# Peptides against a protein of PDB entry 1Y0J: the designs that were tried, part 4

Target 1, 39 residues: chain A of PDB entry 1Y0J
Amino acid sequence: EARECVNCGATATPLWRRDRTGHYLCNACGLYHKMNGQN

## One batch from the design tools (peptide; made by RFdiffusion4, then SolubleMPNN)

Design b1_p9_2_s1 (from b1_p9_2, 3 letters changed)
Fold by OpenDDE base, seed 5:
Order: structure tokens, then C-alpha cells, then sequence
Structure b1_p9_2_s1 (fold): chain B 39 residues (1-39), chain A 9 residues (1-9)
């Protein structure tokens, strides 16, 4: 599969994350959204 | 927002 971060478009990351809407985020973007609560 | 880790297989 071609997984992509919905925020930055990255296709590779040390750790994938997923938001409550079911969309994938790379580690960096996931942490950013987790900490700041931004959509 | 709520963000969870996706476990690697």
C-alpha cells in the first residue's frame, strides 16, 4: 500500500499515527497535532 | 486532537 501522511504527504516515517477520523499521519505531524490539537 | 500510534506488524 501507498500510505501517505494527510498533513505533509510523507510516505515514510519511523512511526505511523492515526487521528480519530481514521487518517494517517507521519510521526512528526501526528505528534504536532496531538500536542497542539490542530486539525 | 486524539492521535494514536499505529503498531507495526
Amino acid sequence: as target 1 above (39 residues)
Amino acid sequence: MEVEVVPKP
Scores: peptide ipSAE 0.608, ipTM 0.864, DockQ to the pose 0.624
Fold by OpenDDE base, seed 2:
Structure b1_p9_2_s1 (fold): chain B 39 residues (1-39), chain A 9 residues (1-9)
Amino acid sequence: as target 1 above (39 residues)
Amino acid sequence: MEVEVVPKP
């Protein structure tokens, strides 16, 4: 099994992030979503 | 939005 960023589909990242509903985001997408409030 | 870091193993 592979973890994937729900935003961009990346399967590798220096740092995984996760939203309140448990979706995984790569570092870049997670930071973007955190700053912009996008889901 | 609320986004948390996932700790590395």
Scores: peptide ipSAE 0.602, ipTM 0.865, DockQ to the pose 0.615
Fold by OpenDDE base, seed 3:
Structure b1_p9_2_s1 (fold): chain B 39 residues (1-39), chain A 9 residues (1-9)
Amino acid sequence: as target 1 above (39 residues)
Amino acid sequence: MEVEVVPKP
């Protein structure tokens, strides 16, 4: 299987991010969650 | 939320 963003389901991104519990986020969603603290 | 970059290989 392929990696996907837990927020939007994207399977490709210029920069993967990951939260403290190991969930993967695309760059855009990662930045959004980082700045807003939303789940 | 603490979010870190995953480095590209």
Scores: peptide ipSAE 0.607, ipTM 0.866, DockQ to the pose 0.589
Fold by OpenDDE base, seed 4:
Formats: structure tokens, sequence, C-alpha cells
Structure b1_p9_2_s1 (fold): chain B 39 residues (1-39), chain A 9 residues (1-9)
């Protein structure tokens, strides 16, 4: 197993992010969700 | 939404 972005499934990223419920997001998806307020 | 950076090891 490996860490995966819950949005796009990526397993590698320069910077991991995490939402308030503890789910991991790659840098790109994390920034997207942060800016757009979408899950 | 609220998203935080995960510190690297």
Amino acid sequence: as target 1 above (39 residues)
Amino acid sequence: MEVEVVPKP
C-alpha cells in the first residue's frame, strides 16, 4: 500500500496536504480544494 | 475548504 490523494489518486507529490477529516490530498488537489471550497 | 500542510519526516 501507499499514500494516495483522495481526489486524483496520485501516490507522489512535492507536498502532502490533509483535510479536516484527515484525508490526504496531493499538493495540487489540496490547493484546488482550498481555493474552491469543494470536496 | 480547510486544508493543511503535512510536515515532512
Scores: peptide ipSAE 0.604, ipTM 0.863, DockQ to the pose 0.596

Design b1_p9_2_s2 (from b1_p9_2, 3 letters changed)
Fold by OpenDDE base, seed 5:
Structure b1_p9_2_s2 (fold): chain B 39 residues (1-39), chain A 9 residues (1-9)
Amino acid sequence: as target 1 above (39 residues)
Amino acid sequence: MEVEDVPVP
């Protein structure tokens, strides 16, 4: 399967995350949004 | 935002 971070387009990450809307984020982008509350 | 951990595909 293929997955892409909806924020930065990365296709690989140490840990995939998903926001409340169900969209995938790489670890870095997920952590950034988690900490800063950005959507 | 709330973010959940997801397994790699």
Scores: peptide ipSAE 0.308, ipTM 0.793, DockQ to the pose 0.800; fails the geometry check
Fold by OpenDDE base, seed 4:
Structure b1_p9_2_s2 (fold): chain B 39 residues (1-39), chain A 9 residues (1-9)
Amino acid sequence: as target 1 above (39 residues)
Amino acid sequence: MEVEDVPVP
């Protein structure tokens, strides 16, 4: 199994991000949650 | 929320 975005399930992204609890987010989802202040 | 960048392996 490969790394997956916990929000959308994507397995590839130009920039992986990680939330406060250590879960991985793709670049797009990380930016989305950062801008909207939600998780 | 606060997120951090993770280097690509």
Scores: peptide ipSAE 0.286, ipTM 0.782, DockQ to the pose 0.690
Fold by OpenDDE base, seed 2:
Structure b1_p9_2_s2 (fold): chain B 39 residues (1-39), chain A 9 residues (1-9)
Amino acid sequence: as target 1 above (39 residues)
Amino acid sequence: MEVEDVPVP
């Protein structure tokens, strides 16, 4: 199954994350946005 | 922001 991080475009990550609106983020981007309050 | 873990495809 294919998936892309909406922030950086990565297609592989050890842990996919998802924001409140359902957009997929790679682990790194998800953590970054969680810490900085950015979407 | 709030982010949840989801399974890898």
Scores: peptide ipSAE 0.265, ipTM 0.776, DockQ to the pose 0.799
Fold by OpenDDE base, seed 3:
Structure b1_p9_2_s2 (fold): chain B 39 residues (1-39), chain A 9 residues (1-9)
Amino acid sequence: as target 1 above (39 residues)
Amino acid sequence: MEVEDVPVP
C-alpha cells in the first residue's frame, strides 16, 4: 500500500507519525505540528 | 498537537 503524509504528500520518511485523528504524517510534518500546536 | 510515532513493523 502507498502511504502518504496528509500534510505534505511525502511517501517516504525516516519515521512515520500519526495524529490524534489517525492520519499519517512524515517525521518533519509531525514534529512541526508538535512544536507549533497548529493544525 | 499530539502526534505519536508509528512503530516499525
Scores: peptide ipSAE 0.275, ipTM 0.771, DockQ to the pose 0.651

Design b1_p9_2_s3 (from b1_p9_2, 3 letters changed)
Fold by OpenDDE base, seed 2:
Structure b1_p9_2_s3 (fold): chain B 39 residues (1-39), chain A 9 residues (1-9)
Amino acid sequence: as target 1 above (39 residues)
Amino acid sequence: GEVEDVPVP
């Protein structure tokens, strides 16, 4: 229910993402990690 | 839902 971005701690985002290890990221952090080869 | 999309890099 109360999901948090593992990078920034945000609890709301227009699009939840998940890294290769299954951790949840907000849209912004997910895109940043994707582009920079993280998670 | 809780997850709108779950793309994998």
Scores: peptide ipSAE 0.185, ipTM 0.721, DockQ to the pose 0.175; fails the geometry check
Fold by OpenDDE base, seed 5:
Structure b1_p9_2_s3 (fold): chain B 39 residues (1-39), chain A 9 residues (1-9)
Amino acid sequence: as target 1 above (39 residues)
Amino acid sequence: GEVEDVPVP
């Protein structure tokens, strides 16, 4: 099985992040949502 | 603020 970013669907990233509901975000999407207070 | 700064494998 492969992990996917719940925002963009990417399956590879230098650093996986997680939202408050426990879903995975790639590094780029995680940083974007962290900075913009979104997700 | 809804994204946790928590690296995971």
Scores: peptide ipSAE 0.182, ipTM 0.715, DockQ to the pose 0.553; fails the geometry check
Fold by OpenDDE base, seed 1:
Structure b1_p9_2_s3 (fold): chain B 39 residues (1-39), chain A 9 residues (1-9)
Amino acid sequence: as target 1 above (39 residues)
Amino acid sequence: GEVEDVPVP
């Protein structure tokens, strides 16, 4: 599963997250969006 | 939007 963060393009992260439309976000980007009410 | 945690394979 060579997934990629749709925000930053990272291919490795300690925890994958997914937005409402099912796109993958790395932990950092996912948390950023979660904390700032984005995505 | 809201994001969900996804288990790392």
Scores: peptide ipSAE 0.239, ipTM 0.754, DockQ to the pose 0.722; fails the geometry check
Fold by OpenDDE base, seed 3:
Structure b1_p9_2_s3 (fold): chain B 39 residues (1-39), chain A 9 residues (1-9)
Amino acid sequence: as target 1 above (39 residues)
Amino acid sequence: GEVEDVPVP
């Protein structure tokens, strides 16, 4: 398998997140978007 | 929500 954060390109994270469209985000980017309402 | 938690591969 090969997963990549659609925002920063990270391939490893302590917790993968997914946006409403199903795209993968690393934990940091996911939280950032959640907190700021920026996806 | 805007983002959801998913299992780490």
Scores: peptide ipSAE 0.131, ipTM 0.674, DockQ to the pose 0.674

Design b1_p9_2_s4 (from b1_p9_2, 3 letters changed)
Fold by OpenDDE base, seed 5:
Structure b1_p9_2_s4 (fold): chain B 39 residues (1-39), chain A 9 residues (1-9)
Amino acid sequence: as target 1 above (39 residues)
Amino acid sequence: GEVEEVPVP
């Protein structure tokens, strides 16, 4: 099994992030969510 | 925060 960003489906990222519900986000999507809140 | 970094294993 491979980790996937729940937002964009990316399977590789320089830094994984996780939202408040425990879902994985790639670095880019995670930063976007961090700055703007939920998608 | 609402989005946290995942520690490198």
Scores: peptide ipSAE 0.474, ipTM 0.831, DockQ to the pose 0.546
Fold by OpenDDE base, seed 4:
Structure b1_p9_2_s4 (fold): chain B 39 residues (1-39), chain A 9 residues (1-9)
Amino acid sequence: as target 1 above (39 residues)
Amino acid sequence: GEVEEVPVP
């Protein structure tokens, strides 16, 4: 299985991000969480 | 921060 964004399920993104517990987020979801203080 | 960029080799 391929890497997936834990928030939206996307399997491709121009920039992967990772939260403090090591979960992967696509660029968009990562930025959203960063701005809203989540993950 | 809480969410970090994943560096590319």
Scores: peptide ipSAE 0.482, ipTM 0.830, DockQ to the pose 0.500
Fold by OpenDDE base, seed 1:
Structure b1_p9_2_s4 (fold): chain B 39 residues (1-39), chain A 9 residues (1-9)
Amino acid sequence: as target 1 above (39 residues)
Amino acid sequence: GEVEEVPVP
């Protein structure tokens, strides 16, 4: 199965993350949002 | 809820 980061469009990442609405984020974008208080 | 970790597909 394939997926894409809703923030940057990346299709590969060491660790996928998912926001509260269920959308996928690559590790970097997910951590960025977590650290900056955003989803 | 925040961003959660999920398995690589």
Scores: peptide ipSAE 0.473, ipTM 0.838, DockQ to the pose 0.688
Fold by OpenDDE base, seed 2:
Structure b1_p9_2_s4 (fold): chain B 39 residues (1-39), chain A 9 residues (1-9)
Amino acid sequence: as target 1 above (39 residues)
Amino acid sequence: GEVEEVPVP
């Protein structure tokens, strides 16, 4: 199956993450948002 | 949590 980061559009990452509304984020964007209280 | 880990497709 295919997946895309809703923030940067990346289609590959060492670890996928998902925000509280169910949107997929790559590892980098997920960590950034997690630390900054976003998504 | 706010952002959770999920398995790679």
Scores: peptide ipSAE 0.488, ipTM 0.841, DockQ to the pose 0.686

Design b1_p9_3_s1 (from b1_p9_3 with K6A)
Fold by OpenDDE base, seed 5:
Structure b1_p9_3_s1 (fold): chain B 39 residues (1-39), chain A 9 residues (1-9)
Amino acid sequence: as target 1 above (39 residues)
Amino acid sequence: TPAYLAALE
């Protein structure tokens, strides 16, 4: 399957995360979201 | 770091 970070468009990441509404985020964007609550 | 999903793609 092909997954894509809804924020930056990355298609590869060491770890997929999800935002509060379930959208897929790459690890980097997911961590940013987690720490700041938004993109 | 906590993760919602591992890189299983």
Scores: peptide ipSAE 0.096, ipTM 0.595, DockQ to the pose 0.047
Fold by OpenDDE base, seed 4:
Structure b1_p9_3_s1 (fold): chain B 39 residues (1-39), chain A 9 residues (1-9)
Amino acid sequence: as target 1 above (39 residues)
Amino acid sequence: TPAYLAALE
């Protein structure tokens, strides 16, 4: 399958993250989300 | 905190 970051659409990342509701985020977007509570 | 996941194909 082809996983995508729900925020930026990236299909590749050094580390996949998942937000508190289970959505996949690339590392960068996941960190931003974690720090700011939003994408 | 976000969950960390290993990439699975």
Scores: peptide ipSAE 0.091, ipTM 0.576, DockQ to the pose 0.052
Fold by OpenDDE base, seed 3:
Structure b1_p9_3_s1 (fold): chain B 39 residues (1-39), chain A 9 residues (1-9)
Amino acid sequence: as target 1 above (39 residues)
Amino acid sequence: TPAYLAALE
């Protein structure tokens, strides 16, 4: 399987995150989204 | 803000 960050398209990350609706985000995008409510 | 869940590949 191949996972991809829905924001930046990255396929590799030290930690995958998921938003409240289940979309996958790389660690960096996930943290940014959490802090700012946006990508 | 526990909205984001984390998981390893």
Scores: peptide ipSAE 0.099, ipTM 0.583, DockQ to the pose 0.057
Fold by OpenDDE base, seed 2:
Formats: C-alpha cells, sequence, structure tokens
Structure b1_p9_3_s1 (fold): chain B 39 residues (1-39), chain A 9 residues (1-9)
C-alpha cells in the first residue's frame, strides 16, 4: 500500500507517525510537529 | 501537547 506524509509529501521514511486526528507524517515531520505544535 | 504515534507499514 502507498502512504504519503501530509506535510512534505514523502512516500518513504524509517518510521511513520500519526497526529491526533490520524494524519500520517514521516518521522522528521512528525517529530517537528510534536516538538513545535505545527508543521 | 499533541500525541504523535509511531506506525509500521
Amino acid sequence: as target 1 above (39 residues)
Amino acid sequence: TPAYLAALE
């Protein structure tokens, strides 16, 4: 199955993350979002 | 603080 980061559009990442509303983020965007509250 | 969950393919 295909998956895409809703922030940067990446289709590959060592670890997929997901926000509270279920949106998929690549590892880098997910960590940034977690630390700063936004993308 | 929002919670971001890890997920594997």
Scores: peptide ipSAE 0.105, ipTM 0.584, DockQ to the pose 0.061; fails the geometry check

Design b1_p9_3_s2 (from b1_p9_3, 4 letters changed)
Fold by OpenDDE base, seed 4:
Structure b1_p9_3_s2 (fold): chain B 39 residues (1-39), chain A 9 residues (1-9)
Amino acid sequence: as target 1 above (39 residues)
Amino acid sequence: SPRYLAALA
């Protein structure tokens, strides 16, 4: 199986990020989460 | 937004 962003389900991204608990997020969702504290 | 069930590899 392929890695997926836990927020939007994307399977491809220029940069994988992780939230505070270690869940994988695509770059866009990760940046949003970082800036706003949530998705 | 709400989280989906994750698939990690």
Scores: peptide ipSAE 0.060, ipTM 0.586, DockQ to the pose 0.322; fails the geometry check
Fold by OpenDDE base, seed 5:
Structure b1_p9_3_s2 (fold): chain B 39 residues (1-39), chain A 9 residues (1-9)
Amino acid sequence: as target 1 above (39 residues)
Amino acid sequence: SPRYLAALA
């Protein structure tokens, strides 16, 4: 599929994450968001 | 859960 991280635009990641409103984040951005509450 | 998925692209 053609998915991209809404924060950094990455199109590949070993684990897609989703923020609280359903936006897709790459693993790195998702972890950052989870830990800090923001992208 | 749809929150975490193993995927590329």
Scores: peptide ipSAE 0.056, ipTM 0.564, DockQ to the pose 0.049
Fold by OpenDDE base, seed 3:
Structure b1_p9_3_s2 (fold): chain B 39 residues (1-39), chain A 9 residues (1-9)
Amino acid sequence: as target 1 above (39 residues)
Amino acid sequence: SPRYLAALA
C-alpha cells in the first residue's frame, strides 16, 4: 500500500504531516491547512 | 479545499 495526502492525493513529500484528527497531508497541504484552517 | 472536506466525509 501507499500513503497519500487526503487533500491533493500526492504519494510523495519531503515531510508527511497530520491534521488534528490524524489524516495524512503532504508537507505543502499540511502547512496550508495550518495557516488557513482549511485546504 | 473541497477535496479535504470530501475526504472527511
Scores: peptide ipSAE 0.064, ipTM 0.590, DockQ to the pose 0.640; fails the geometry check
Fold by OpenDDE base, seed 2:
Structure b1_p9_3_s2 (fold): chain B 39 residues (1-39), chain A 9 residues (1-9)
Amino acid sequence: as target 1 above (39 residues)
Amino acid sequence: SPRYLAALA
């Protein structure tokens, strides 16, 4: 199995991030979530 | 996120 961003479904990213509850996010979605508090 | 919205479209 391959990891995927729980927000957009991307399977490749320059940097995997995680939200406050541990869900995997791609770099772009993780940064957006961090700045805005939501996806 | 914008990518989330695009994926839903």
Scores: peptide ipSAE 0.078, ipTM 0.620, DockQ to the pose 0.218; fails the geometry check

Design b1_p9_3_s3 (from b1_p9_3, 5 letters changed)
Fold by OpenDDE base, seed 4:
Structure b1_p9_3_s3 (fold): chain B 39 residues (1-39), chain A 9 residues (1-9)
Amino acid sequence: as target 1 above (39 residues)
Amino acid sequence: SPRYQAALQ
């Protein structure tokens, strides 16, 4: 039930982010997604 | 991203 990054599966991150549809991403994956529009 | 590719393996 632990929160998990939908991209890389990480369960811990300095900052949880979300993609445009609300799925949780770790900070790194979220920043990548934000900058490039995809993972 | 590298993390995405790693997760697929």
Scores: peptide ipSAE 0.060, ipTM 0.593, DockQ to the pose 0.237
Fold by OpenDDE base, seed 2:
Structure b1_p9_3_s3 (fold): chain B 39 residues (1-39), chain A 9 residues (1-9)
Amino acid sequence: as target 1 above (39 residues)
Amino acid sequence: SPRYQAALQ
């Protein structure tokens, strides 16, 4: 088992983030989601 | 985002 970004599928990131419903996102996707409300 | 678009390919 390995964690994956639910948006891009990345398995490694400097910082794991979570969206509003708890899905794991890599740092880049998480920041984009936070700023724009979507991936 | 580019990463989202790439994942949808």
Scores: peptide ipSAE 0.066, ipTM 0.604, DockQ to the pose 0.242
Fold by OpenDDE base, seed 1:
Structure b1_p9_3_s3 (fold): chain B 39 residues (1-39), chain A 9 residues (1-9)
Amino acid sequence: as target 1 above (39 residues)
Amino acid sequence: SPRYQAALQ
């Protein structure tokens, strides 16, 4: 299985991030979540 | 986020 961002579904990203509960997010979604507390 | 909105379309 391929990894995908739980927010936008992207399967490729320069850097995989994780939210506070461990879900994988692409770099962009992860940064947004970090800054705003949600996606 | 904009990407979240896009994914829902």
Scores: peptide ipSAE 0.065, ipTM 0.601, DockQ to the pose 0.228
Fold by OpenDDE base, seed 3:
Structure b1_p9_3_s3 (fold): chain B 39 residues (1-39), chain A 9 residues (1-9)
Amino acid sequence: as target 1 above (39 residues)
Amino acid sequence: SPRYQAALQ
């Protein structure tokens, strides 16, 4: 059971992030979400 | 994005 980014499906990232409700996002998607409020 | 929204379901 590999973790994956809920936005892009990536299974590897330099840093796992989480959205406001705890869903895992890769670093890139997490930063995008943080900056824009959505993916 | 559509993929993110779908994953919330």
Scores: peptide ipSAE 0.056, ipTM 0.575, DockQ to the pose 0.747; fails the geometry check

Design b1_p9_3_s4 (from b1_p9_3, 4 letters changed)
Fold by OpenDDE base, seed 1:
Structure b1_p9_3_s4 (fold): chain B 39 residues (1-39), chain A 9 residues (1-9)
Amino acid sequence: as target 1 above (39 residues)
Amino acid sequence: SPRYLEALK
């Protein structure tokens, strides 16, 4: 199965990240989440 | 913001 960002639905990213509870986020969403505390 | 993040993609 293809992985997808739980926030934006992207299926491709330069770097997969994970939020505090382990959900996969694309690089952009992961960085935004990290910087702002949420998506 | 989900919309903002989508725009960044």
Scores: peptide ipSAE 0.068, ipTM 0.607, DockQ to the pose 0.137
Fold by OpenDDE base, seed 2:
Structure b1_p9_3_s4 (fold): chain B 39 residues (1-39), chain A 9 residues (1-9)
Amino acid sequence: as target 1 above (39 residues)
Amino acid sequence: SPRYLEALK
């Protein structure tokens, strides 16, 4: 069992992020979500 | 929306 980005499915990233409801996102998706409020 | 390009390589 491995963690994966809830948006793109990536299983590896330089930095795991979390959205405002606690879902894990890779760094790239997390930054996009933070800036735009969505994936 | 975005894709993690490095992870897809």
Scores: peptide ipSAE 0.086, ipTM 0.600, DockQ to the pose 0.117; fails the geometry check
Fold by OpenDDE base, seed 3:
Structure b1_p9_3_s4 (fold): chain B 39 residues (1-39), chain A 9 residues (1-9)
Amino acid sequence: as target 1 above (39 residues)
Amino acid sequence: SPRYLEALK
């Protein structure tokens, strides 16, 4: 099984990020979450 | 919020 972004389903990203509860997010979704507090 | 943001490949 491959890791995927819990928001958009991407399986590849320049940088894996994590939300506050440890779910994996791609770089873009992680940055959006960080900036806005949610996805 | 807009949900689907994709990383640039």
Scores: peptide ipSAE 0.072, ipTM 0.606, DockQ to the pose 0.182
Fold by OpenDDE base, seed 5:
Structure b1_p9_3_s4 (fold): chain B 39 residues (1-39), chain A 9 residues (1-9)
Amino acid sequence: as target 1 above (39 residues)
Amino acid sequence: SPRYLEALK
């Protein structure tokens, strides 16, 4: 099974993150989401 | 990022 960032589609990242509802985000998108409240 | 989100639409 392959995982991908729900925002940018990346399939590889140094650290997988999850948003408040459990969707997977790459590290960069996850940090952006955390800081800004959106992707 | 809104840019990426918009690209998915």
Scores: peptide ipSAE 0.063, ipTM 0.578, DockQ to the pose 0.296; fails the geometry check

Design b1_p9_4_s1 (from b1_p9_4, 3 letters changed)
Fold by OpenDDE base, seed 5:
Structure b1_p9_4_s1 (fold): chain B 39 residues (1-39), chain A 9 residues (1-9)
Amino acid sequence: as target 1 above (39 residues)
Amino acid sequence: RFDERAAAR
């Protein structure tokens, strides 16, 4: 079962993150969301 | 919107 970032579609990342509602984000997208509040 | 794949280029 392949996991993918709900924002950019990446299937590999140094660290999987999750947004406030539990959706998976790659590390970069997750950090972007964290810093900017959203996508 | 941010895109990691695009940012990595």
Scores: peptide ipSAE 0.178, ipTM 0.698, DockQ to the pose 0.162
Fold by OpenDDE base, seed 4:
Structure b1_p9_4_s1 (fold): chain B 39 residues (1-39), chain A 9 residues (1-9)
Amino acid sequence: as target 1 above (39 residues)
Amino acid sequence: RFDERAAAR
């Protein structure tokens, strides 16, 4: 199985991030989530 | 809602 961003579905990213509850996010979505508190 | 791939299209 492949890891994917729970927001956009990307399967590759320069840096995997995680949201507050541990869900994987790609770098861009993770930064957006961090800044705005949501996807 | 932000979508990395959508933003790049």
Scores: peptide ipSAE 0.187, ipTM 0.702, DockQ to the pose 0.165
Fold by OpenDDE base, seed 1:
Structure b1_p9_4_s1 (fold): chain B 39 residues (1-39), chain A 9 residues (1-9)
Amino acid sequence: as target 1 above (39 residues)
Amino acid sequence: RFDERAAAR
């Protein structure tokens, strides 16, 4: 199965990130979560 | 909510 960003559903990203609970986020969503505390 | 795919369009 293809990895998906748990926020936006993207299946491709230059850098996979993780949220505080370990769920995969694309780079953009991961940075958004980091900068804003959460989505 | 932020959505990367939506924002990219």
Scores: peptide ipSAE 0.180, ipTM 0.696, DockQ to the pose 0.166
Fold by OpenDDE base, seed 2:
Structure b1_p9_4_s1 (fold): chain B 39 residues (1-39), chain A 9 residues (1-9)
Amino acid sequence: as target 1 above (39 residues)
Amino acid sequence: RFDERAAAR
């Protein structure tokens, strides 16, 4: 099993992030989510 | 919706 971004499906990223409910996001999607409140 | 994987292509 491999971790993947719940938004874009990426399996590799310089920095794994998590959304407000604990789901994993790649760095780019995580930053987008943080700034806009959604993916 | 933002998609990093799509944007990288």
Scores: peptide ipSAE 0.187, ipTM 0.697, DockQ to the pose 0.167

Design b1_p9_4_s2 (from b1_p9_4, 4 letters changed)
Fold by OpenDDE base, seed 3:
Structure b1_p9_4_s2 (fold): chain B 39 residues (1-39), chain A 9 residues (1-9)
Amino acid sequence: as target 1 above (39 residues)
Amino acid sequence: DFDARAAAR
């Protein structure tokens, strides 16, 4: 089903990620958030 | 809170 990154709005990504509170992030944004601990 | 991990498709 359709999904979009809550950070950048992307609808396609090699790997969907999710933050600790359950929000969906594309791979790039998920990694960025994980590395920096924030959005 | 943004410690992201792989999610199911």
Scores: peptide ipSAE 0.130, ipTM 0.638, DockQ to the pose 0.077
Fold by OpenDDE base, seed 4:
Structure b1_p9_4_s2 (fold): chain B 39 residues (1-39), chain A 9 residues (1-9)
Amino acid sequence: as target 1 above (39 residues)
Amino acid sequence: DFDARAAAR
């Protein structure tokens, strides 16, 4: 299956990020998660 | 943090 953001379900992003446990996040959700400590 | 512009499964 295609990679998808574990927060919003997006399957495309300019930059894939990962959370502390290795789950993939799109750029936007990853930045939000990083700054706020939550999805 | 981990960032990967061309990451693929």
Scores: peptide ipSAE 0.106, ipTM 0.637, DockQ to the pose 0.058
Fold by OpenDDE base, seed 5:
Structure b1_p9_4_s2 (fold): chain B 39 residues (1-39), chain A 9 residues (1-9)
Amino acid sequence: as target 1 above (39 residues)
Amino acid sequence: DFDARAAAR
């Protein structure tokens, strides 16, 4: 199955991340969320 | 961390 970033829809990333509720985020979105708390 | 931790592909 193809994984997708729940924030931007990207299907490829150097590093997948997961938010506190278990949703997958691409590296960029994950880092942004981590630092800012929101998109 | 829980905010956006690394995960395996």
Scores: peptide ipSAE 0.120, ipTM 0.632, DockQ to the pose 0.068
Fold by OpenDDE base, seed 1:
Structure b1_p9_4_s2 (fold): chain B 39 residues (1-39), chain A 9 residues (1-9)
Amino acid sequence: as target 1 above (39 residues)
Amino acid sequence: DFDARAAAR
């Protein structure tokens, strides 16, 4: 199954992350959200 | 969109 970052659309990343509502984010976007609480 | 956690591939 193909996964996609809900923020940037990336389909590959060293580490998949998920936000509090379960949406998948690539590592970079996930870290950004975690640190800033926003896109 | 806040506090993303590591997830399984």
Scores: peptide ipSAE 0.126, ipTM 0.645, DockQ to the pose 0.075

